# Designs tried in a protein design run: peptides against a protein of PDB entry 5ONS. Part 76

Target 1, 181 residues: chain A of PDB entry 5ONS
Amino acid sequence: MFKKFDEKENVSNCIQLKTSVIKGIKNQLIEQFPGIEPWLNQIMPKKDPVKIVRCHEHIEILTVNGELLFFRQREGPFYPTLRLLHKYPFILPHQQVDKGAIKFVLSGANIMCPGLTSPGAKLYPAAVDTIVAIMAEGKQHALCVGVMKMSAEDIEKVNKGIGIENIHYLNDGLWHMKTYK

## One batch from the design tools (peptide; made by RFdiffusion4, then SolubleMPNN)

Design b2_p17_7_s2 (from b2_p17_7 with E1D N2A E4K E16Q)
Fold by OpenDDE base, seed 2:
Structure b2_p17_7_s2 (fold): chain B 181 residues (1-181), chain A 17 residues (1-17)
Amino acid sequence: as target 1 above (181 residues)
Amino acid sequence: DALKALEELEKEPVAQP
């Protein structure tokens, strides 16, 4: 989503959200990420305005105090930014790729099934379309936010093709945006 | 590059609840 993203070229505008809209978004976030509920008031304090940064290709980034928290495309599901995920690593279920897959993940490549079933990888139960944090063998921080294109069961069984779509990865265009006020 | 960015991140402890 952000392979060729540049703040200067791809940001269109920024809008401040109304209280009612913020409440709706918070409810949606809790629905998508139940584990975030105890932390949501800390992540999005009531006293702080919430903004949407509108980008090209129908990308929207949810921000509070300039911090990039979540993003979505075409009114689809919200994804946490890696920066938020690094602060709250438990808000997503994890999958772990092997050491050899690291360079490919960091290039924005989709995660192939063998990278999730090989020695050094760890595959946890997850349904199709689940948003996941992509961890790596020997690394503590998430490399990528992805979406399961196959269930964990099917990844193990079929072990061919794209297991997880790479949505947002370390050092992509969104990562480099850092903040927006 | 991305590997350098990862190396820098890994110098810091992971956030915990």
Scores: peptide ipSAE 0.568, ipTM 0.936, DockQ to the pose 0.931
Fold by OpenDDE base, seed 1:
Order: sequence, then structure tokens, then C-alpha cells
Structure b2_p17_7_s2 (fold): chain B 181 residues (1-181), chain A 17 residues (1-17)
Amino acid sequence: as target 1 above (181 residues)
Amino acid sequence: DALKALEELEKEPVAQP
């Protein structure tokens, strides 16, 4: 999603959200990520305005105090930014790739099934379309935010093709944006 | 370099709940 993303070229505008809209978004976030509920008031304090940075290709980034928290495309599901995920690594279910897959994940490549079933990888139960944090063997921090294109069960059984789509990865265009005020 | 960026991140502890 952010392979060719540049703040200067791809950001269109920024709007401040109304209270009612913020409430709706918070409810959606809790629905998507139940584990975030106890932390949501810390992540999005009531006293702080919430903004949407509108980008090309129907990408929207949710921000509070300049921090990029979540993003979505075409009114689809919200994804946490890696920066938020690194602060709250438990808000997404995890999958772990082997060491050999690291360089490919960090190039923005989709995660192939063998990288999730090989020694050093850890595959956890997850349904298709689940948003997941991609961890790596021997690394503490998530490399990317992805979406299951196959269930964990099917990844293990079929063990070929794209298992997880790479949506947002370390050092991509969104990562480099850092903050937006 | 993305690998370098990861190496820098890994110098810091992961946040815990």
C-alpha cells in the first residue's frame, strides 16, 4: 500500500473529526481489535482532537497529536501503523516468519506460505482476512502489518502461494512519514 | 536500508502491557 508513498506527493489534506465520528471510529476499532479497548483512552484521549490525513488512492490516516495511529483504504478495515503497533504489540494477532523471509518482507513482498511453515517460523491460528502483525525469527519488533490471504490451516496444508499480504512494512513510505501535524 | 532500521529498533526493548 505504501511502497511508492511519499508525504509530499500523496497527501491531499487533513480534516479534524467531529466528536460523533470519533466515537464511531473508536467503536469500530474495539470491534476490530478487542484487545485495544483498555488502552484506547490512552491512545486517543478524549481531550485530544482526532484528525484524518487524506491521501491519494483513497487512503486515510487517523492521527492524534500528530501521531499516525491507524490507516484504511476505501473505507475498509483499519490497520494500526507499525509505530503504534510497536507501542502496543498485543493489539494484533501475530505470525512469525523465518529469518530467510526478513529481507523479502522488508522489501514489501507478500509472505509466501513456506516462510510461515519452515523451521524458525511460527504459524498461529487465524482466519482469512485477519489483520496480523508479522514477526520474525530472532526479532522483537513487528516487521509489517499484513492480512491473511489464506487461513493458518490452509497455509499449513497447501504450503504454496501467498499466505499473507504485506500491507505496511518497516521503512516504507508510511513509516517515513513519522508524524503529521 | 530497512535491515539497518530493524537493527536500530532491536536495540530497544519491546513495550509490554
Scores: peptide ipSAE 0.562, ipTM 0.931, DockQ to the pose 0.928
Fold by OpenDDE base, seed 4:
Structure b2_p17_7_s2 (fold): chain B 181 residues (1-181), chain A 17 residues (1-17)
Amino acid sequence: as target 1 above (181 residues)
Amino acid sequence: DALKALEELEKEPVAQP
C-alpha cells in the first residue's frame, strides 16, 4: 500500500473529526481489535482532537497530536501503523516468518506460504482476512502489518502461493512520514 | 537501509502488556 508512497506527493488534505465520528471509529477499533479497549483512552485521549489525513488511492490515516495511529483504504478495515504496533504489540495476532524471509518482507513482498511453514517460522491459528503482525525469527519488533490471504490451516496444507499480503512494512513510505500535524 | 532500521529498533526493549 505504501511502497511508492511519499508525503509530499500523495497527501491531499487533513480534516478534524467531529465527536460523533470519533466515537464511531473508537467502537470500530474495539470491534476489530478487542485487546485495544483498555489502552484506547491513552492512545486517543478524549481531550485531544482526532484528524484524518486523506491521501491518494483512497487512503486515510487517523492521527492524534500528529501521531499516525491507524490507516484504511476505501473505508475498509483499520490497520495499526507499525509505530503504534511497536508501542502496543499485543493489539494484533502474530505470525512469524523465518530469518530468510526478512529481506523480502522489508522489500514489500507478500509473505509466501513456505516462509510461514519452514523451520524458524511460527504459524498460529488465524482465519482469512485477519489483520496480523508479521514477526521474524530472532527479532522482537514487528516487520510488517499484513492480512491473511489464506487461513493458517490452508497455509499448512497447501504450502504454496501467497499466505499473507504485505500491507505496511518497516521503512516504507508510511514509516518515513513519522508525524503529521 | 531497512535492515539497518531494524537493527536500530532491536537495540530497544519491546513494550509488553
Scores: peptide ipSAE 0.553, ipTM 0.929, DockQ to the pose 0.908
Fold by OpenDDE base, seed 3:
Structure b2_p17_7_s2 (fold): chain B 181 residues (1-181), chain A 17 residues (1-17)
Amino acid sequence: as target 1 above (181 residues)
Amino acid sequence: DALKALEELEKEPVAQP
């Protein structure tokens, strides 16, 4: 989503959200990520305005006090930014790739099934379309935010093809946007 | 480079609940 993204070229505008819209978004976030509920007031304090940075290709980035928190495309599901995920690593279920897959993940490549079933990988139960944090063997921080294209069960059984789609990865165009005010 | 970014990130402790 952000492989060729540049803030100067791909950001269109920024809007401040109304209170009613913010309430709806918070409810959606809790529905998508139940584990975030106890932390949501800390992440999005009631006193702080919430903004949407509108980008090309129908991408929207949710921000509070200049921090990039979540993003979506075409009003689809929200994804946490890696920067938020690093602060709250428990808000997504994890999957772990082997060390050999690191360079590919960091190039924006999708995660192939063998990279999730090999020695050094750890595959946890997850359904199709689940948004997940991609961890790596020997690394403590998430490399990528992805979405399951196969269930964990099918990844183990079929063990070929795209297991997880790479949506946002370390050092992509979104990562380079540290803040936006 | 992305690998350099990862190396720098891994120098920091992971946040805990």
Scores: peptide ipSAE 0.559, ipTM 0.937, DockQ to the pose 0.933

Design b2_p17_7_s3 (from b2_p17_7, 5 letters changed)
Fold by OpenDDE base, seed 1:
Structure b2_p17_7_s3 (fold): chain B 181 residues (1-181), chain A 17 residues (1-17)
Amino acid sequence: as target 1 above (181 residues)
Amino acid sequence: SAMEALEELEKLPVAKP
């Protein structure tokens, strides 16, 4: 999503959200990520305005105090930014790729099944379309936010093709935005 | 590079709940 993303070229505008809209978004976030509920008031304090940075290709980035928290495309599901995920690593289920897959993930490539079934990988139960944090062998911080294109069961069984779609990865265009006020 | 960014990130502590 952000492989060729540039803040200067791809950001259109920024809007401040109304209270009612914020409430709706918070409810959606809790629905998507139940584990975030106890932390949501810390992540999005009531006293702080919530903004959406509107980008090309119908990308929207949710921000509070300049911090990029979540993003979505075409009003689809919200994804946490890696920066938020690093603060709250438990808000997504994890998958771990082997060390050999790291360079490909960091190039924006989708994650192939063998990179999830190898001895250095750890594949946890997850359904298709589950948003996941991509960990790597020997690393402690998420490298990528992805979406399961196959269930964990099918990844193990079929063991070929795209297992997880790479949505947002370390050092992509979104990562380089850092903040937006 | 992306790998350098990862190396710098790994120097940071892992957040706890």
Scores: peptide ipSAE 0.384, ipTM 0.890, DockQ to the pose 0.903
Fold by OpenDDE base, seed 4:
Structure b2_p17_7_s3 (fold): chain B 181 residues (1-181), chain A 17 residues (1-17)
Amino acid sequence: as target 1 above (181 residues)
Amino acid sequence: SAMEALEELEKLPVAKP
């Protein structure tokens, strides 16, 4: 989603959200990520304005005090940014790729099934379309946010093709967009 | 590089629930 993203070229505008819209978004975030509920007032304090940065290709980034928190495309599901996920690593279920897959993930490549079934990988139960944090063998911080294209069960059984779509990865265009006020 | 960025991240503390 952000492989060729540049803040100067791909940001269109920024809007401040009304209270009713913010409430709707908070409810959606709790529905998508139940584990975020106790932390949501810390992440999005009631006293702080919430903004959406509108980008090309129907990408929207949710921000509070200039921090990039979540993003979505075409009014689809919200994804946490890696920066938020590093502060709250438990808001997504995890999958772990082997050491050999790291360089490919960091190039923006999709995660292939063998990179999730190898001895250095860890595959946890997850359904198709689940948003997941991609961890790496021997690393403590997520390097990617992805979406399951196959269930964990099917990844193990088929062990061929794209297991997880790479949505946002470390050092992509969104990562380089540190703050936006 | 992206690999260097990953190494720098590993120096940061991990938040626990």
Scores: peptide ipSAE 0.329, ipTM 0.862, DockQ to the pose 0.841
Fold by OpenDDE base, seed 3:
Structure b2_p17_7_s3 (fold): chain B 181 residues (1-181), chain A 17 residues (1-17)
Amino acid sequence: as target 1 above (181 residues)
Amino acid sequence: SAMEALEELEKLPVAKP
């Protein structure tokens, strides 16, 4: 989603959200990520305005005090930014790729099934369309936010093709944006 | 590079609940 993204070229505008819209978004975030509920007031304090940075290709980024928290495309599901995920690593279920897959994930490539079933990988139960944090063998921080294109069970059984779609990865255009006030 | 960014990230503490 952000392989060719540049803040200077791909940001259209920024709007401050109304209270009613913020409430709706918070409810949606709790529905998508139940584990975030105890932390949501810390992530999005009531006293702080919430903004949406509107980008090309119908991408929207939720921000509080300039911090990039979540993004979505075409009114779809919200994804946490890697920067938020590093602060709250438990808000997504994890999947771990082997050491050999790291360079491909960091190039924006989708994650193939063998990279999730090989020695050094860890595959945890997850349904299709689940948003997941991609970890790597021997690394403590998430490298990527992805979406399960196959269930964990099917990844093990079929062990071919795209297991997880790469949505946002370390050092992509969104990562380089850092803040927006 | 992406690998350099990864190495810098690994120097940071990991947050826990």
Scores: peptide ipSAE 0.343, ipTM 0.871, DockQ to the pose 0.885
Fold by OpenDDE base, seed 2:
Structure b2_p17_7_s3 (fold): chain B 181 residues (1-181), chain A 17 residues (1-17)
Amino acid sequence: as target 1 above (181 residues)
Amino acid sequence: SAMEALEELEKLPVAKP
């Protein structure tokens, strides 16, 4: 989503959200990520304005005090930014790729099944369309936010093709935004 | 580089609940 993303070229505008809209978004976030509920007041304090940065390709980034928290495309599901995920690593289920897959993930490549079934990888139960944190062998921080294109069960059985779509990865265009006021 | 960014990231503490 952000492989060719640049803040100067791809940001259109920024809007401040009304309280009612913020409430709706918070409810949606809790529905998508139940584990975030106890932390949501810390992540999005009531006193702080919430903004949406509107970008090209129908991308919207949810921000509080300039911090990039979540993003979505075409009013689809929200994804946490890697920066938020690093603060709250438990808000997504994890998958782990082997050491050899790291360089490909960091290039924005989709994750192939063998990279999830090989020695050094760890594949955990997850359904299709589940948003997941991509971990890597020997690394403690998520490298990528992805979406399961196959269930974990099917990844193991079929063991070929795209297992997980790479949505947002370390050092992509979103990562480089850092903050937006 | 992305690998350098990863190395820098690994220097940060892992957040726990």
Scores: peptide ipSAE 0.346, ipTM 0.868, DockQ to the pose 0.904

Design b2_p17_7_s4 (from b2_p17_7, 6 letters changed)
Fold by OpenDDE base, seed 3:
Structure b2_p17_7_s4 (fold): chain B 181 residues (1-181), chain A 17 residues (1-17)
Amino acid sequence: as target 1 above (181 residues)
Amino acid sequence: KAMEELEELEKLPVARP
């Protein structure tokens, strides 16, 4: 989603949301990520305005006090940014790739099934379309936010093709935005 | 570049609840 993304070229505008809209978004976030509920008031304090940065290709980035928190495309599901995920690593289920997959993930490549079933990888139960944090063997910070294209069960059985789609990865265009006020 | 960024992150403590 952000492989060729640049703030100067791909950001259109920024809008401040009304209180009622913010409440609706918070409810959606809790529905998507039940584990975030105890932390949501800390992440999005009521006293702080919430903004949406509108980008090309129907991408929207949710921000508070300049911090990039979540993003979505075409009013689809919200994804946490890696920067938020590093602060709250438990808000997504994890999957772990082997050492050999790191360079590919960091290039924006999708995660192939063998990289999730090989020695050094760890595959946890997850349904298709689940948003997941991509970890790597020997690393403690998430490399990527992805979406399961196959269930964990099918990844183990089929063990070929795209297991997880790479949506947002370390050092992509979204990562380089850092903040937006 | 990306690997360098990863190594810099790995020097930081992991966030906990």
Scores: peptide ipSAE 0.492, ipTM 0.923, DockQ to the pose 0.891
Fold by OpenDDE base, seed 1:
Order: C-alpha cells, then structure tokens, then sequence
Structure b2_p17_7_s4 (fold): chain B 181 residues (1-181), chain A 17 residues (1-17)
C-alpha cells in the first residue's frame, strides 16, 4: 500500500473529525481489535482532537497530536501503523517468518507460504482476511502489518503461493512520515 | 537501509501490557 508512497506527493489534505465520528471509529476499532479496548482512551484521549490525513488512492490515516495511529483504504478495515503497533504489540495476532524472509518483507514483498512453514517460522491459527503483525525469527519488533490471504491451516497444507499480503512494512512510505500535524 | 532500521529498532525495549 505504501511502497511508492511519499508524504509530499500523496497527501491531499487533513481534516479534524467531529465527536460523533470519533465515537463511531472507536467502536469500529474495538470490534476489529478487541484487545485494544483497555488502551483506546490512552491511544485516543478524549481531550485530543482526532484528524484524518487524506491521501491518494483513497488512503486515510487517523492521527492524534500528529501521531499516525491507524490507516485504511477505500473505507475498508483499519490497520494499525507499525509505530502504534510497536507501542502496543499485543493489539494484533502475530505470525512469524523465518530469517530468510526478512529481506523480502522489508522490500514490500508478500509473505510466501514457505516463509511461514519453514524452520524458524511460527504459524499461528488465523482465518482468511485477519490482520496480523508479521514478526521474524530472532527479532522482537514487528516488521510488517499484513492480511492473511489463506487461513493458517491452508498455508500449512498448500504451502505454496501468497500466504499473507504485505500491507505496511518497516521503512515504507508510511513509516517515513513519522508524524503529521 | 531497511535492515539497518530494523537493527536500530531492535536496540529498543519491547513494549509490554
């Protein structure tokens, strides 16, 4: 999503959200990520305005005090930014790729099944379309936010093709934004 | 380099609940 993304070229505008819209978004976030509920008031304090940075290709980024928290495309599901995920690594289920897959993930490549079934990888139960944190063998911080293209069961059985779609990865265009005010 | 960014990140403590 952000492989060719540049803040100066791909950001259109920024709008401040009304209270009612913020409440709706918070409810949606809790539905998507139940584990975030105890932390949501810390992530999005009531006293702080919530903004949406509107980008090309129907990308929207939720921000609070310039911090990039979540993003979505075409009014689809919200994804946490890696920066938020690093602060709250427990808000997504994890998958772990082997060491050999790291360089490919960091190039924006989708995660192939063998990288999830090989020694050093860890594949956890997850349904298709589940948003997941991509961890790596020997690394403590998430490299990528992805979406399951196959169930964990099918990844293990088929062990061929794209297991997880790479949505947002370390050092991509979104990572380089850092903040937006 | 992305790998260098990762190694710098790995020097930081991991957040816990």
Amino acid sequence: as target 1 above (181 residues)
Amino acid sequence: KAMEELEELEKLPVARP
Scores: peptide ipSAE 0.566, ipTM 0.940, DockQ to the pose 0.911
Fold by OpenDDE base, seed 4:
Structure b2_p17_7_s4 (fold): chain B 181 residues (1-181), chain A 17 residues (1-17)
Amino acid sequence: as target 1 above (181 residues)
Amino acid sequence: KAMEELEELEKLPVARP
């Protein structure tokens, strides 16, 4: 989503959200990520305005005090930014790729099934379309936010093709944006 | 560059509840 993203070229405008819209978004975030509920008031304090940064390709980034928290495309599901995920690594279920897959993930490549079933990888139960944190063998911080294109069960059985779509990865265009006010 | 960024992150403590 952000492989060729540049703040200077791809940001259109920024809108401050009204209270009713913020409430709806918070409810959606809790529905998508139940583990975030105890932390949501810390992440999005009531006293702080919430903004949407509108980007090309129907991308929207949710921000509070310039911090990039979540993003979505075409009013689909919200994804946490890697920067938020590093602060709250438990808000997504994890999958772990082997050491050999690291360089490919960091280039924006989708995660192939063998990278999730090989020695050094760890594949946890997850349904198709689940948003996941991509961890790596020997690393403690998430490399990528992805979405399951196959269930964990099917990844193990088929072990061929794209297991997880790479949505946002370390050092992509969104990572380099850092803050926006 | 991305690998270097990862190496710098790995020097930081991991957040937890």
Scores: peptide ipSAE 0.560, ipTM 0.939, DockQ to the pose 0.891
Fold by OpenDDE base, seed 5:
Structure b2_p17_7_s4 (fold): chain B 181 residues (1-181), chain A 17 residues (1-17)
Amino acid sequence: as target 1 above (181 residues)
Amino acid sequence: KAMEELEELEKLPVARP
């Protein structure tokens, strides 16, 4: 989603959200990520304005105090940014890739099944379309945010093709935005 | 560079439930 994304070229505008809209978004976030509820007031303090950075291709980025927190495309689900996920790694369920897959993930490549089933990888139960954090072996900071294209069960059975789609990865265009005030 | 960034990130604390 952000492989060729550039802040200067791909950001259209930024709007400050009304309180009612913020409440709706918070509810959506809790629905998607139930474990975030106790932390949401810390992540999105009531006193701080929430903004949406509107980008090309119908991408929207939620920000608080310049921090990029979540993004979505069109009417799709919210994804946490890596920057948020690095602070709160438990927001998403995890999948772990082997050491050999790391360089590919960090280039924006989709995660192939063998990278999830080989020694050093850890594949946890997850359904198709689940948003997941892709972890490296022995690391606490996610490499990317992805979406399961196969269930964990099917990844193990078939063990070929794209297991997880790479949506947002370390050092992509969204990562390079850093902040937006 | 991305691997180096990851290594630097690993020095930072993370929240735990």
Scores: peptide ipSAE 0.568, ipTM 0.940, DockQ to the pose 0.711

Design b2_p17_8_s1 (from b2_p17_8, 8 letters changed)
Fold by OpenDDE base, seed 2:
Structure b2_p17_8_s1 (fold): chain B 181 residues (1-181), chain A 17 residues (1-17)
Amino acid sequence: as target 1 above (181 residues)
Amino acid sequence: SPEDLIQNPENVEDEYK
């Protein structure tokens, strides 16, 4: 989603959200990520305005005090930014790729099944379309936010093809955006 | 506890260099 993304070229405008919209978004976030509920008021304090940065390709980034928190495309599901995920690593279920997959993930490549079933990888139960944090063998922090394109069960059984779609990865355009006020 | 999992890492980029 952000492989060729550049803040100067791909951001269109920024809109401050009204209270009712913020409430709806918070409810949606809790529905998508139940584990975030106790922390949402800390992440999105009531006193702070919530803004949407509108980008090309119908991408929207939810921000508070310039911090990039979540993003979505075409009003689909919200994804946490890696920066938020690094602060709250429990808001997504995890999958772990082996060391060999790291360089490909960091180039924006989708995650192939063998990278999730090989020694050094860890595959946890997850349904298709689940948004997941991609961890890496020997690393502490997530390098990617992805979406399961196969169930964990099918990844293990079939063990070929795209297992997880790469949505947002370390050092992509969104990562380098850092903040927006 | 979940609160113990909250982090604020300074340089994740270095982890993947």
Scores: peptide ipSAE 0.578, ipTM 0.910, DockQ to the pose 0.924
Fold by OpenDDE base, seed 5:
Structure b2_p17_8_s1 (fold): chain B 181 residues (1-181), chain A 17 residues (1-17)
Amino acid sequence: as target 1 above (181 residues)
Amino acid sequence: SPEDLIQNPENVEDEYK
């Protein structure tokens, strides 16, 4: 989503959201990520305005005080940014790729099944379309936010093709954006 | 508890250099 993204070329505008819209978004976030509810007021304090940075390709980034928190495309599901995920690593279920897969993930490549079934990888139960944090063997922090394109069960059985779609990865255009005020 | 998992990492990029 952000492989060829840069702030100067791909951001269209920024709007401040009405209170009613913010409430709706918070409810959506709680529905998607139930575990975030106790922390949502800390992440999105009531006193602080919530903004949406509108980007090309119908990408929207939810921000508070310049911090990039969540993003979505074409009013689809919200994804947490890696920066938010690093602070609150429990927001998403985890999957772990082996060391060999790291360089490919960091190039924006989708995660192939062998990278999730090999020694050093850890594959946890997850259904298709689940948004997941991608961890790496020997590393502490997630390097990617992805979406399961196969169930964990099918990844193990088939062990061929795209297991997880790479949505947002370390050092992509969104990562380099850092803040937006 | 989830609170114990909250982090404020610095230099995450360095982990993957």
Scores: peptide ipSAE 0.575, ipTM 0.911, DockQ to the pose 0.905
Fold by OpenDDE base, seed 4:
Structure b2_p17_8_s1 (fold): chain B 181 residues (1-181), chain A 17 residues (1-17)
Amino acid sequence: as target 1 above (181 residues)
Amino acid sequence: SPEDLIQNPENVEDEYK
């Protein structure tokens, strides 16, 4: 989603959200990420305005005090930014790729099944379309936010093709955006 | 606890250099 993203070229405008809209978004976030509920007031304090940065290709980034928290495309599901995920690593279920897959993930490539089934990888139960944090062998922090294109069960059985779609990865255009006020 | 997992890491990029 952000492989060729540039803040100067791809940001259109920024709007401040009404209270009712914020409430709806918070409810959606809790539905998508139940584990975030106890922390949502800390992540999005009531006293702080919530803004959406509108980008090309129908991308919207949810921000509070300049911090980029979540993003979505075409009013689909919200994804946490890596920066938020690093602070709250439990808000997504994890998958772990092997050491060899790291360089490909960091180039924006989708995650192939062998990178999730090989020695050094860890594959946890997850249904298709689940948003997941991609961890890496020997590393502490997530390098990617992805979406399961196959269930964990099918990844293990078929072990061929795209297992997880790469949505947002370390050092992509969104990562380099850092903040927006 | 989940709270124990909350962190503010610096230089995550350095992990993957």
Scores: peptide ipSAE 0.573, ipTM 0.908, DockQ to the pose 0.915
Fold by OpenDDE base, seed 1:
Structure b2_p17_8_s1 (fold): chain B 181 residues (1-181), chain A 17 residues (1-17)
Amino acid sequence: as target 1 above (181 residues)
Amino acid sequence: SPEDLIQNPENVEDEYK
C-alpha cells in the first residue's frame, strides 16, 4: 500500500473529525481489535482532536496529536501503523517469518508460504483476511502489517503461493511519515 | 499482562539493518 508512497506527493489534505464520527470510529476499532478497548482512551484521549489525513488511492490515516495511529483504504478495515503496533504489540495476532524472508518483506513483497513454514518461522492459527503483525526470526519488533490471504491451515498444507499480503512494512512511505499535524 | 507489553521503542530500524 505504501511502497511508492511519498508524503509530499501523495497526501491530499487533512480534516478534523466531528465527535460523532470519532465515536463511530472508536466503536469500529474495538470491534476489529477487541484487545485495544482498555487502551483506547490512552491512544485516543477524549481531549485530543482526531484527524484524518487523506491520501491518494483512497488511503486515509487516522491521527491524534500528529501521531499516525491507523490507516485504511477505500473505507475498508482499519490497520494499525507499525509505530502504534510497536507500542501495543498485542493489538494484532502474530505470525513470524524466517530470517530469509526478511529482506523480501522489507522490499514490499508479499509473504510466501515457505517463509511461514520453514525452520525459524512460526505459524499460528488464523483465518483468511485476518490482519496480522509480522514478526521475524531473531527480532523483537514487528516489521510488517499484513493480511492472511490463506488460512494458517492452508498455508501449512499447500505451502505454495502468497500466504500473507504485505500491507505496511518497516521503512515504507508510511513509516517515513513519522508524524503529521 | 498486555500492559507489560506496552513500550515505546527507539530505532526499530536498527534491528533490521
Scores: peptide ipSAE 0.573, ipTM 0.906, DockQ to the pose 0.900

